# Peptides against a protein of PDB entry 5JNO, part 10

Target 1, 112 residues: chain A of PDB entry 5JNO
Amino acid sequence: MVAKFQPPPEYQLTAAELKQIVDQSLSGGDLACRLLVQLFPELFSDVDFSRGCSACGFAAKRKLESLHLQLIRNYVEVYYPSVKDTAVWQAECLPQLNDFFSRFWAQREMED

## One batch from the design tools (peptide; made by RFdiffusion4, then SolubleMPNN)

Design b1_p10_2_s1 (from b1_p10_2, 6 letters changed)
Fold by OpenDDE base, seed 3:
Structure b1_p10_2_s1 (fold): chain B 112 residues (1-112), chain A 10 residues (1-10)
Amino acid sequence: as target 1 above (112 residues)
Amino acid sequence: SVLDSHLVLP
């Protein structure tokens, strides 16, 4: 059985908002990346939470977690139903999400 | 799994 997932209010998109993002997207993978930026801008923040403690060496983790991926996938499948198939999701969306996210932070590291 | 969840949208 497929469970129904209700996103938190801060991650709820209207049909119009989603359509706007879709209209700017060239593929399901591209849509996934755009949703990543739109839904979770905090994952792209330069805020250094370790600044408060220079001695502990703490660094904020930058990673995509299950909830992030679940929300993105659920929105993507509205316009790209094929991603309901895990194999399609893993081939078309996950690699693009990973590459986009990783490259973003790699570039930021080089630019300082 | 969490990947098997479906979102209800308007």
Scores: peptide ipSAE 0.040, ipTM 0.724, DockQ to the pose 0.039
Fold by OpenDDE base, seed 5:
Order: structure tokens, then sequence, then C-alpha cells
Structure b1_p10_2_s1 (fold): chain B 112 residues (1-112), chain A 10 residues (1-10)
């Protein structure tokens, strides 16, 4: 039996919190991007988590991982159930997430 | 796939 995905407590949104984000969103893809910012602000930080441990080989990477994406998708599908279809998720949400994320860091790198 | 669920800054 495959275990159901459960977000960690720090990423558990109440219905009211999610609704607030949804009310600000223009689409499923837009909602996904807003969730990305709200749930994972650390992905937009200049903080190098490896700074404290140069020897451990850990490097903070500017990437969205499966756990991030699955968590976002779980919330998006509440109001946009069509994203349960992988093809829809890949067409409507993933590109927007990638564009938003990459543009953010591209801009930041230009400013540095 | 799991690989498709990874987005990396270009």
Amino acid sequence: as target 1 above (112 residues)
Amino acid sequence: SVLDSHLVLP
C-alpha cells in the first residue's frame, strides 16, 4: 500500500489560508507560483546553507524538487482539480513555476 | 517521473 503524501506540519495550510491565496490567484499556474513563494520562502533566499559546513559537501541548490512540487500540486488541485491529470500539471503549472523561479534568480544575479 | 518533478535554475 502506497502511503498518501502528507505535508510536514510547517507546510500544512488551513482551508482559510489556502482560500486567501486562491483569492489572489488568477489561474492554477498563478496559484502554484503563489504557493511556491508562500510555502518555500527559503528557496528565494541568498542564504547559503553550506556556509556553515564547507567540508560536508552540502550545497544549497536553487532548484524545485519533487517534494516541493508535489506539495504545491496537492493544494492547487483542491481548487483546480484538472491538475490531477499529469499532462495538465505539466502544461499549466510546471512551466509557470519554472519561469517564475528562474526569472527571480536571473534578476537577482543581475542585481548582485 | 521523479526526474520530471525537478526544476533547476538554468
Scores: peptide ipSAE 0.047, ipTM 0.727, DockQ to the pose 0.037
Fold by OpenDDE base, seed 4:
Order: structure tokens, then sequence, then C-alpha cells
Structure b1_p10_2_s1 (fold): chain B 112 residues (1-112), chain A 10 residues (1-10)
């Protein structure tokens, strides 16, 4: 059974916004990576959660969580319906997301 | 679960 999924308002894209990203994308995997950057800029920030809360000192890990991946997948499916197939999603999008995300932080670490 | 959810876009 598929439940209706409603993203938080900050992650809700209009058709026009999504189309703009799609027009810049060359593949489903590329689209996924662009969505990652556009939807979740906080994952690419040097500011950690601990800076926002001096009292608790809690720091969020820089990782792609299930919610992030599901949101990205839902949008990718609009223009690349094939990713509804889990095997396709795992082959075309997940590796690219992981590589892109890891490379970003690896590069940032070298620059700092 | 979240993974069993689907987003419907206009």
Amino acid sequence: as target 1 above (112 residues)
Amino acid sequence: SVLDSHLVLP
C-alpha cells in the first residue's frame, strides 16, 4: 500500500520550479543530484546544528537520510517514471547521489 | 512508512 506523502513546505516544489531543474538535467541521476542541492542546501553548509544550539551541543550528521532520498525520488519519478522501479532507482540515482554528496564533502575537507 | 509513501504533484 502506498501512502500519500506530503513533504514539508520548505521541500514542496511547484511544477514550474521542478521543470526548471529538469531542463538543466541530463538524466534521472543528474536530476536527483540537482534536487539534492536545491531541496536540501542545509546538507551542504559548514554550519552544524551545534552552532544553532549552544545548550544541547547536538550535531547532526551530514548524511542522506531516508526522508531526503524519498523526497528526491518522488520528484524524479515525475519526469523519469522508470525510477518507480526500485532496481532502477538503486542503479541510476542512488549511486550518483552518494558519489556527489561524498565528493562534495571530501573536496571541502581538502580545501579547509 | 516514509518509503511506502508517494508524492502526488500537479
Scores: peptide ipSAE 0.036, ipTM 0.714, DockQ to the pose 0.037
Fold by OpenDDE base, seed 1:
Structure b1_p10_2_s1 (fold): chain B 112 residues (1-112), chain A 10 residues (1-10)
Amino acid sequence: as target 1 above (112 residues)
Amino acid sequence: SVLDSHLVLP
């Protein structure tokens, strides 16, 4: 038996919280982008941990990783079950996530 | 690209 994917506690949404986001969404791709912002606000932060922390040498990373995508997809599937099909997920959600995330940081870098 | 399950921004 394959274990069901469980989100970490900090990324566990209640039914009411998810419904609120869904009610604001116009599509599965739009829902995915809204979930990205709501679940992972740290990915949109200008905070550079390397600035002021010479001890750790950690540079802020701007990465959208597999865990982020899996969590988003799991929630999107609740209201848009068609994204269970990988082809649909790749056609409807991933391009929008990529465009939104990339454009966000491209714009921020240009604003200086 | 996120098509390969991750996106890395420069």
Scores: peptide ipSAE 0.048, ipTM 0.733, DockQ to the pose 0.042

Design b1_p10_2_s2 (from b1_p10_2, 5 letters changed)
Fold by OpenDDE base, seed 2:
Order: structure tokens, then C-alpha cells, then sequence
Structure b1_p10_2_s2 (fold): chain B 112 residues (1-112), chain A 10 residues (1-10)
């Protein structure tokens, strides 16, 4: 059997917290983007932790990895169960996540 | 699958 996906404690949202985000969302894709910002604010930081900490071994990466996407999808499914279909997830959420994330960093790079 | 997917900045 496939084990139930459980978010790490750092990324656990209460029903009330999730509802608040959902109430502000216009669509499943919009919800996904809002969850991205809420769950992973570290992905939007200019801080280079790899340079700032030689002992921690952290490497800052401007990418959305599988765990990030899994967590976001898990929460989106609560209110948009259609994203359980991979085709829907890939059509409705992934492009918006990519566009939002890429535009964010593209704009930050142009500030110089 | 989506579980193996990742997004990279262009």
C-alpha cells in the first residue's frame, strides 16, 4: 500500500489556516501559488545561506523540488479534488507555479 | 510522475 503523505511539522497547516488561504484564492492554480509563498518563504529570500554558513552544508537553490510540489498539491486537493488527476495538476497548477516563481526572480534580477 | 517533478527557473 502507498503510505499516506504527511507534511513535516514545519509545513503543517491547520484547517483554519488553509481555509484562510483558500478564501483569498481565485482558483486552484492561484491557491497553489499562495501556498508556495506561505509554506516556503525561504525560496523567496536573497540570503545566500551556502555562503553564510560553511558548517551547515546548505546550498541555496532557486528551484521547486518534488517535496515542495507534493506538499502544495496535498493542500490544494483538499478544496480542489480535481488536481488528484495528474493531468489537471499539470495543466492548472504547475504552469502557474512556474510562472509565478520565475517572474518573481526575474523581477528581482532586474532590480540591479 | 508528479512526485518526481521539479520546476527550474529559466
Amino acid sequence: as target 1 above (112 residues)
Amino acid sequence: SILDSHLVLP
Scores: peptide ipSAE 0.046, ipTM 0.730, DockQ to the pose 0.037
Fold by OpenDDE base, seed 3:
Structure b1_p10_2_s2 (fold): chain B 112 residues (1-112), chain A 10 residues (1-10)
Amino acid sequence: as target 1 above (112 residues)
Amino acid sequence: SILDSHLVLP
């Protein structure tokens, strides 16, 4: 049995907000990427907390964690229920999320 | 677990 998950307020989308994103999306994978940007803008921040300390060696980790992915998946499922199937999620959404996220930071690294 | 959870939207 699937338990109910209530996202934190900062990650809560109204039906209207979600519909707006869906209307701009061409696929479940595209929707997933748009949700990634919408829900977790902090993952795309250029803020480097180690910038003021060259000796500490600290580097902020930029990665998609299970909670991020689960939240995205839960929203995607609303309009693309097929992603409830793990195989579909892994084929249609995860690769696009990974490509989008990795390319974003790879490009940023080149520009820095 | 939380990964087995389903989000309920209005």
Scores: peptide ipSAE 0.033, ipTM 0.704, DockQ to the pose 0.037
Fold by OpenDDE base, seed 4:
Structure b1_p10_2_s2 (fold): chain B 112 residues (1-112), chain A 10 residues (1-10)
Amino acid sequence: as target 1 above (112 residues)
Amino acid sequence: SILDSHLVLP
């Protein structure tokens, strides 16, 4: 049984916004990476979460969490329904997401 | 689970 998934307002995309991203994408995996950047720019910021809260000191790790992945997958499925198959999602999108995200931070680390 | 949920877009 599949429940309706309502993304938080900050991660809502209109059909037009999604189409714009899709038009720039060459594959489901590429779309996933573009969605990652568009939906979660905070994951690409060098500003630590803890800087916003001096009292708690909690720092978020730069990682792709299940909610991030699920949101991306849901949007990718709109234009690439094959990713509804977990095997396809794991083969086509997850590796690209991981590689892209990892390379980004690896490159940033080298630049600093 | 939210991971078992699907987003419905208009």
Scores: peptide ipSAE 0.033, ipTM 0.705, DockQ to the pose 0.037
Fold by OpenDDE base, seed 5:
Structure b1_p10_2_s2 (fold): chain B 112 residues (1-112), chain A 10 residues (1-10)
Amino acid sequence: as target 1 above (112 residues)
Amino acid sequence: SILDSHLVLP
């Protein structure tokens, strides 16, 4: 059993805010991608927080981690309860998240 | 599980 996830305050969406995003979404996977952009804009930033700090051990990484995905999934479940099934989540949402995230950075790399 | 899931750029 997965423990109940409590979103940090900065990632807590009201019903109205979530509905606004849902109204723009065409599917659960599309909703997931929109939530990714809205909740975690820092993952799409060129800012290198390790710049100037070689000793702190910090390294900016372009990856989606468990907490990101869990939070997105919890919101998607509100309108697409089928993603409670891990197989559905992995088939419908994760590939779209990966494609979107990968394409974003691939395009950015070409522009640099 | 969701806790084991992650996505990384290729």
Scores: peptide ipSAE 0.045, ipTM 0.729, DockQ to the pose 0.036

Design b1_p10_2_s3 (from b1_p10_2, 6 letters changed)
Fold by OpenDDE base, seed 4:
Structure b1_p10_2_s3 (fold): chain B 112 residues (1-112), chain A 10 residues (1-10)
Amino acid sequence: as target 1 above (112 residues)
Amino acid sequence: SVLDSHRVLP
């Protein structure tokens, strides 16, 4: 069996915190984007993201990596269980996350 | 960090 994903403490949301975000969300994809902003503000910083793994030395760049996505998916599943289906996750949430993230940085690069 | 979490993932 696959081990259940557990968010690290710094990214652990309480039920109340998650509920607040859900109340603002119109869909699973929208919820995913809001979770992205709330959980990983460092990905939206003007400073390059350079966090890495202390165990393997891998350094992340300004991109959505698998662990970011997995963590977001875990929370989205609470209120939108359909995203447990990988096909649904890939159709409903991933495109919105990627588009939102890409558009954010595209806009920032064009700002005065 | 979240990136360190992969060490406990399958």
Scores: peptide ipSAE 0.035, ipTM 0.676, DockQ to the pose 0.032
Fold by OpenDDE base, seed 1:
Structure b1_p10_2_s3 (fold): chain B 112 residues (1-112), chain A 10 residues (1-10)
Amino acid sequence: as target 1 above (112 residues)
Amino acid sequence: SVLDSHRVLP
């Protein structure tokens, strides 16, 4: 018997919280990006960015890991069941997540 | 910017 994936407490959204994000979303990919920002603000931290500059020799944790992606997918799946199909997830959500995350840091590198 | 300031540091 396979154990059901459960988010850590800090990443558990209530139905009302998720509904609010969904109401602001235009698509599964858009929802995924909004969930990324809401669930993992630490991935967008200026403090981490500053510490991770090439000049100081430290590395910031600016990478989307499997846990991040799995948590996002679990929530997106509630309102967009088609992402249960890995091919759909990879075609509709992952590119948008990667583009959004990459663009965010590319822009910050130019401004800071 | 913060990043820019870091780049100029030794």
Scores: peptide ipSAE 0.030, ipTM 0.624, DockQ to the pose 0.029; fails the geometry check
Fold by OpenDDE base, seed 2:
Formats: structure tokens, sequence, C-alpha cells
Structure b1_p10_2_s3 (fold): chain B 112 residues (1-112), chain A 10 residues (1-10)
């Protein structure tokens, strides 16, 4: 039996919170990017990621990890169930997420 | 963060 996916409490959005983000979103990809910012603001800070996981020592990088993407996808599915299809997820959401994240850090590097 | 909490995710 597969356990139902449940995000950690710090990443749990209420239906109202998610609805608010959806109302601001122009597309599934846009929703994904907004969720990225809302759920994981730490990925957009100058905080040192070298420590990684405090418990297991996982080396964190300024990259979108599978767990980040999984959490985002779970929320996107609520309003865009088509992203349950991996091909749709990879075509509609992943490119926008990666571009948004990469551009953010590229711009930050140019500002220094 | 999810990096610290990944061990508890299914």
Amino acid sequence: as target 1 above (112 residues)
Amino acid sequence: SVLDSHRVLP
C-alpha cells in the first residue's frame, strides 16, 4: 500500500492559500513558478547551501531538487490535473521552473 | 526546508 503523499507541515498549503496563488497565475507553468517562490523562498536567498541536510549530510546545491519539484507538482495537479502526465509536466511546467530559477540566479550574479 | 525534511517524505 502506497502512503498518501503529505508534505511537511512547513510546506502545507490550505485550499484557500492555494486558491489565492492560482487566482494570480496565468497558466500551470506560471502557477508552478509562483509555488516555487512561495514554498521555497530559501532557494532564492544568498544563504550558504553547502551544509545541505542537517540530518543526513546531503550536499545541497542551488538547484531544483526532485523533492522540490514533487511538492510543486502535487499542488499544481489540484487545478491542472493534466500534469499528472509526466509528459505534460515536462512540457508545461519544468521548462518554466528551470528557466525562472536559472534566470533568477543568473541575474543575481550579474548584479555582483 | 525540504532538504532537511526529505527523510520524512514518502
Scores: peptide ipSAE 0.038, ipTM 0.684, DockQ to the pose 0.038
Fold by OpenDDE base, seed 5:
Structure b1_p10_2_s3 (fold): chain B 112 residues (1-112), chain A 10 residues (1-10)
Amino acid sequence: as target 1 above (112 residues)
Amino acid sequence: SVLDSHRVLP
């Protein structure tokens, strides 16, 4: 039998840690975005992006992958059980995550 | 910019 999804150790939050993030959040979508930043700071790092160059054409790989989204969803579900419904997840959280992430890098591409 | 700064590096 396939085991249920579990976060890798580096992405395991305690109840207290999660609560702190929740306390800062205004909605499920907001919580999702905060979790994105907290869990995956590497996705916002200039390490790879700074290697990009208009002259050489290097492009950093910055995308939200299924693992990122599943991890975030798992934590959001704790306080917003409605996101267990895929339709709710797709309506309330995914657009906010994608918009937030896309805006971040779009701005960085223009500013840096 | 991050992209532009790279090209000036050796």
Scores: peptide ipSAE 0.030, ipTM 0.627, DockQ to the pose 0.031; fails the geometry check

Design b1_p10_3_s1 (from b1_p10_3, 5 letters changed)
Fold by OpenDDE base, seed 3:
Structure b1_p10_3_s1 (fold): chain B 112 residues (1-112), chain A 10 residues (1-10)
Amino acid sequence: as target 1 above (112 residues)
Amino acid sequence: SLDEQFQQYR
């Protein structure tokens, strides 16, 4: 038996919190993007670390990691069980997540 | 609201 995934405490959502996000979501992909913003606001930080330190890991803060994606997927599965299928996750959620995240930072770069 | 907050990222 595979143990059920447990998110770190800082990324734990109550059923009520998750439902609130779901109620405002149009699809599984939309829900995924909304969860990205809610769970990982640090990935959207305006703090410019690049000017002060090239080795401070700022580049890592602008990258979606496997743990981020896994956590989002687990929450999405609660209301969209179809994303348990990897093919569905890759077709419906991952492209939207990547596009949303990439567009955010692309817009920031244009404004600088 | 959560929706208003999310829209700021678009």
Scores: peptide ipSAE 0.538, ipTM 0.940, DockQ to the pose 0.840
Fold by OpenDDE base, seed 1:
Structure b1_p10_3_s1 (fold): chain B 112 residues (1-112), chain A 10 residues (1-10)
Amino acid sequence: as target 1 above (112 residues)
Amino acid sequence: SLDEQFQQYR
C-alpha cells in the first residue's frame, strides 16, 4: 500500500491559488521556482533574521529537502503531468530549482 | 502581485 502524499495545511493550495501561479508561469520549471518562493519563504530568510530568533532557535536552512521537492512536484504535476516521470522531473524542473535557489544565495553572499 | 514578488528573487 502506497501512502498518498498530503501537504501540511500551511502548504495546501486551492485550485484557484495554484491557477494564479500557473498563469504566470512559462514552463514546468518556471512554475516549480514560483512555487518554491510561494510555499517556502523561510528558505529565503536572511541569516541574521533566522538566527535572531532566540526564542525558537530556528535557523533557516539553505537546502532544498525531499519534502520541499515532493510538494512542489505534486503541484507541478497538476498542469504538467509529464513530470510524473522522474526523468522528466530531473531534466526539466530540478535543474531550474537548484539553479534558482543557488543563485539567490550566491547573490546574497556577494552582497555581504 | 505574485509575479512581482517572484521577480525580486531573481
Scores: peptide ipSAE 0.539, ipTM 0.940, DockQ to the pose 0.900
Fold by OpenDDE base, seed 5:
Structure b1_p10_3_s1 (fold): chain B 112 residues (1-112), chain A 10 residues (1-10)
Amino acid sequence: as target 1 above (112 residues)
Amino acid sequence: SLDEQFQQYR
């Protein structure tokens, strides 16, 4: 039996907090993007959180890692159980997440 | 609001 995934405390949402986000979401993909912003504001910051390598840190903060995606998926599943299916997750949520995230940084690069 | 905050990233 696989242990249930437990998010770190800093990424733990109460039912009420999640409901607030869901109430403003139009779809599972939209919810995923909203969760991305709420859970990981550091991914949208120019601040280098990696002290060891600025280049690595910069590149890292502009990439959605497996842990980020797993956390988002866990919450999306609460109201959109169909995303438990990997194919559905990859079709409905991942493209929207990637597009949203890439557009953000593309816009920032043009402004700089 | 949460929505307003989210819209800042679009």
Scores: peptide ipSAE 0.493, ipTM 0.932, DockQ to the pose 0.902
Fold by OpenDDE base, seed 4:
Structure b1_p10_3_s1 (fold): chain B 112 residues (1-112), chain A 10 residues (1-10)
Amino acid sequence: as target 1 above (112 residues)
Amino acid sequence: SLDEQFQQYR
């Protein structure tokens, strides 16, 4: 048996918090993007990616990892059960997440 | 609001 996925404590949302986000969402994909911002503000911060020593050249890669995606999916499926189907998740939510995230950083780079 | 915060990322 596969154990139910449990989010780390720092990424726990109460039912009320999740509902608030859902109420403002237009679709499952939109909800996914809103969850991305709410759960992982560090992915949109230059400071968090510069935690590494500038002298040693370590820079965190700006990417959506499996943990991020799994957490978002788990919350999205509460109100959009169809995303339990991997094909639906990959068609409806994952592209929107990637586009949203990519556009954000593309815009930031353009502002420089 | 949460919505306003989200819109800042668009």
Scores: peptide ipSAE 0.533, ipTM 0.939, DockQ to the pose 0.878

Design b1_p10_3_s3 (from b1_p10_3, 4 letters changed)
Fold by OpenDDE base, seed 5:
Structure b1_p10_3_s3 (fold): chain B 112 residues (1-112), chain A 10 residues (1-10)
Amino acid sequence: as target 1 above (112 residues)
Amino acid sequence: SLDEEFERYR
């Protein structure tokens, strides 16, 4: 038996917190991006700060890891159960997440 | 802009 996925305590949202984010969202992909920013602000930290701090893990901050995506997907599924289908997740959420995240860092690299 | 998009999600 596979145990149910449990978020680390620092990434656990209450039902009320999640609902607030959902109410602001226009789609599953939009919700996914909002969850990315809300749950993992460290992935958007300043480039100079992240690069200068050996303990901050600069390389990790520029990558959406499987654990990040799994956590976001679990929350999105609560209100958009269709993303349980991998094809839907890859069509509706992943492209928007990756596009937003990559454009964010591309712009920051141009400014530095 | 990208900054506006980020702030929209914040």
Scores: peptide ipSAE 0.490, ipTM 0.922, DockQ to the pose 0.200
Fold by OpenDDE base, seed 2:
Structure b1_p10_3_s3 (fold): chain B 112 residues (1-112), chain A 10 residues (1-10)
Amino acid sequence: as target 1 above (112 residues)
Amino acid sequence: SLDEEFERYR
C-alpha cells in the first residue's frame, strides 16, 4: 500500500477550504485551474517570491513543475476520483491547466 | 478575456 501523499505545510488545505473551492468549480479541469491559482499565486506574479528562500530554493516562475501538478491532482482526486486514472487526468485536467497557464503568460508577454 | 478568467479562478 502506497503511503498517503502529504503536501508541504504552505500548500496544505483543510477539508473546508477545499470544499469551498470545489463548490465554485464546474468540473475537475475547472477545479484544477482554481487550485493552480489558489495554491501557487507566485506562478502568476512578476515577482519571484521564492528567490532567496533557503527552504524553497530556486524555481522557474513560468513553469509548471511535476510537484505542482502532483499537488493539484491529489486534491482533485478527493472529489473527482476518476483522475486517479492517468488517462483521465491527461484528458480532463492537464490540457486545461497547460492551456490556461500558457495563455496567461503568452498574453502577458504581448502586453509588456 | 484571460484577465477575467484569472479573476474567476482567484
Scores: peptide ipSAE 0.496, ipTM 0.923, DockQ to the pose 0.202
Fold by OpenDDE base, seed 4:
Structure b1_p10_3_s3 (fold): chain B 112 residues (1-112), chain A 10 residues (1-10)
Amino acid sequence: as target 1 above (112 residues)
Amino acid sequence: SLDEEFERYR
């Protein structure tokens, strides 16, 4: 039996918190983008994670990973159960997430 | 603008 996915504590939203976000959302895709910003502000940060190590040169990647997407999907499903269907998730939420995220960083790169 | 959109989501 597949165990229910549980988000890490740092990404746990209460029912009330989620409801507030949902109430402001116009669609599942819109909700997904709101969750992206709310859950993962670090993905939009200009913080240099390699500042403490000039020798290693490691820089955090600015990309949406499986864990990010899974967490967002789990919350979106609460109010938009249709996204349990992978095809719906890929058609309604993923494009909006990727578009918003990519445009965000594209603009930031142009401003530098 | 993206800034406005970001603020809308925040």
Scores: peptide ipSAE 0.501, ipTM 0.924, DockQ to the pose 0.203
Fold by OpenDDE base, seed 1:
Structure b1_p10_3_s3 (fold): chain B 112 residues (1-112), chain A 10 residues (1-10)
Amino acid sequence: as target 1 above (112 residues)
Amino acid sequence: SLDEEFERYR
């Protein structure tokens, strides 16, 4: 028996909160990006919001760690169960997440 | 723009 993954309290969404995000999403990849911004605003800021998070640790501010991706995937699976297949997750969601995140910081670095 | 894309997700 495999236990159901439980997000840390800081990243726990209610069914209503998740539905609100889903209602604005056009696809699984789009939903993943929305979840990235909503769950982890600290990854898009120079402010260190992760200092007190034992579950997240001191991850690099400008990197998507495995925990971030796993949390996003778990929520995406609720409405897009096909991403339970790793191949689908890697084809439909990961490229969109990585592209959006990398472009965001690439632009910020050029502005500095 | 990328900023507009980010704001759409927020």
Scores: peptide ipSAE 0.492, ipTM 0.922, DockQ to the pose 0.202

Design b1_p10_3_s4 (from b1_p10_3, 5 letters changed)
Fold by OpenDDE base, seed 1:
Structure b1_p10_3_s4 (fold): chain B 112 residues (1-112), chain A 10 residues (1-10)
Amino acid sequence: as target 1 above (112 residues)
Amino acid sequence: SLDERFSQYR
């Protein structure tokens, strides 16, 4: 039995919120990238969270984890049902997500 | 706006 994926409350979008993002999107891949920024702004932060908590030493991760991708995919498939097919997801969305995320950090590294 | 925020990262 496969458990139904449920996003944490902080990552739950209403239909209206999702529609707003979709209306600005040109494709499933574009939608995926916009969802990435909207849902997980912490992935784009240079803030050293350990400065706020020396005891925990928490460091922001610069990687897309399966949880991030699963959540994004769940929203994308609402308007682009074809991404339910893993092959389509891997061809249309994942490359754009990876390129977008990698390009962001590559650019930041060049600026530092 | 969401679009403006997204534009900051592209």
Scores: peptide ipSAE 0.313, ipTM 0.902, DockQ to the pose 0.829
Fold by OpenDDE base, seed 4:
Structure b1_p10_3_s4 (fold): chain B 112 residues (1-112), chain A 10 residues (1-10)
Amino acid sequence: as target 1 above (112 residues)
Amino acid sequence: SLDERFSQYR
């Protein structure tokens, strides 16, 4: 039996914090995007995680990883339980997350 | 606010 997913402490939202985001959200997909910004501001930063080591040459990829998506999904499920269905998650939230994230970086690249 | 912060990314 798979244990309940527990978010890392830095990504733990209180009920009040989550409710505040939900109150500003128009849909499950919109909530997902707002959670993305709230939980993972580092994904929208120009700061490279390898900045601490200029010699290693490692560059952090600007992508949404499984951990990011799982955390967002867990919170979205609280108010939109339909996303427990993988098909619903993939139809309603994932495309919006990907589009939102991609548009952000596309716009940033265009401004430079 | 959270809404203002989110709006900056849209």
Scores: peptide ipSAE 0.309, ipTM 0.901, DockQ to the pose 0.893
Fold by OpenDDE base, seed 2:
Structure b1_p10_3_s4 (fold): chain B 112 residues (1-112), chain A 10 residues (1-10)
Amino acid sequence: as target 1 above (112 residues)
Amino acid sequence: SLDERFSQYR
């Protein structure tokens, strides 16, 4: 038996909250990006939150860490079970997450 | 809303 993943309290979504995000999502990849924004707004900020968040393991600003991706994937799996397959996750969600995140910071860099 | 917030990052 595999132990169930428990997200840190600050990243715990209720079924209703997750459903709301899903209802606004067009695909698993889109859902992943929306979850990224919802769960980790600190990744889109110039403010360094690494000092105060030992619980989430936040270490690198402007970087999608394994814990972030794992959290997102776990929620995406609820409505898109196919992402349990690593190949599907890497083809459908991970590229969209990376593109979305990189485009955000690239755009910010150009606007500054 | 989430959609409004999400749109800020696109």
Scores: peptide ipSAE 0.297, ipTM 0.898, DockQ to the pose 0.885
Fold by OpenDDE base, seed 3:
Structure b1_p10_3_s4 (fold): chain B 112 residues (1-112), chain A 10 residues (1-10)
Amino acid sequence: as target 1 above (112 residues)
Amino acid sequence: SLDERFSQYR
């Protein structure tokens, strides 16, 4: 049996908080992107680490890690149970997440 | 609001 995923305390959403996000979402993919922003604002941080650190993990802050995706998927599944199917998750949510995240940083690079 | 916050990233 697969153990139920328990998010870290800093990423735990109440039912009311999740419902608020869902009520503003147009689809499972849209919900996933909104969850990304809500749960992981640090991934969108403009903190400049280039001035003082060559290996402080700045590059890691610009990557969606498996744990980020897993956590988002678990919340999306609450209201869109079809994403329990990996094929549905990969077709409906992952492309939107990746595009949203990559576009954000691409735009920031153009503005610099 | 959450929607306003999300819109800032579009």
Scores: peptide ipSAE 0.315, ipTM 0.902, DockQ to the pose 0.890

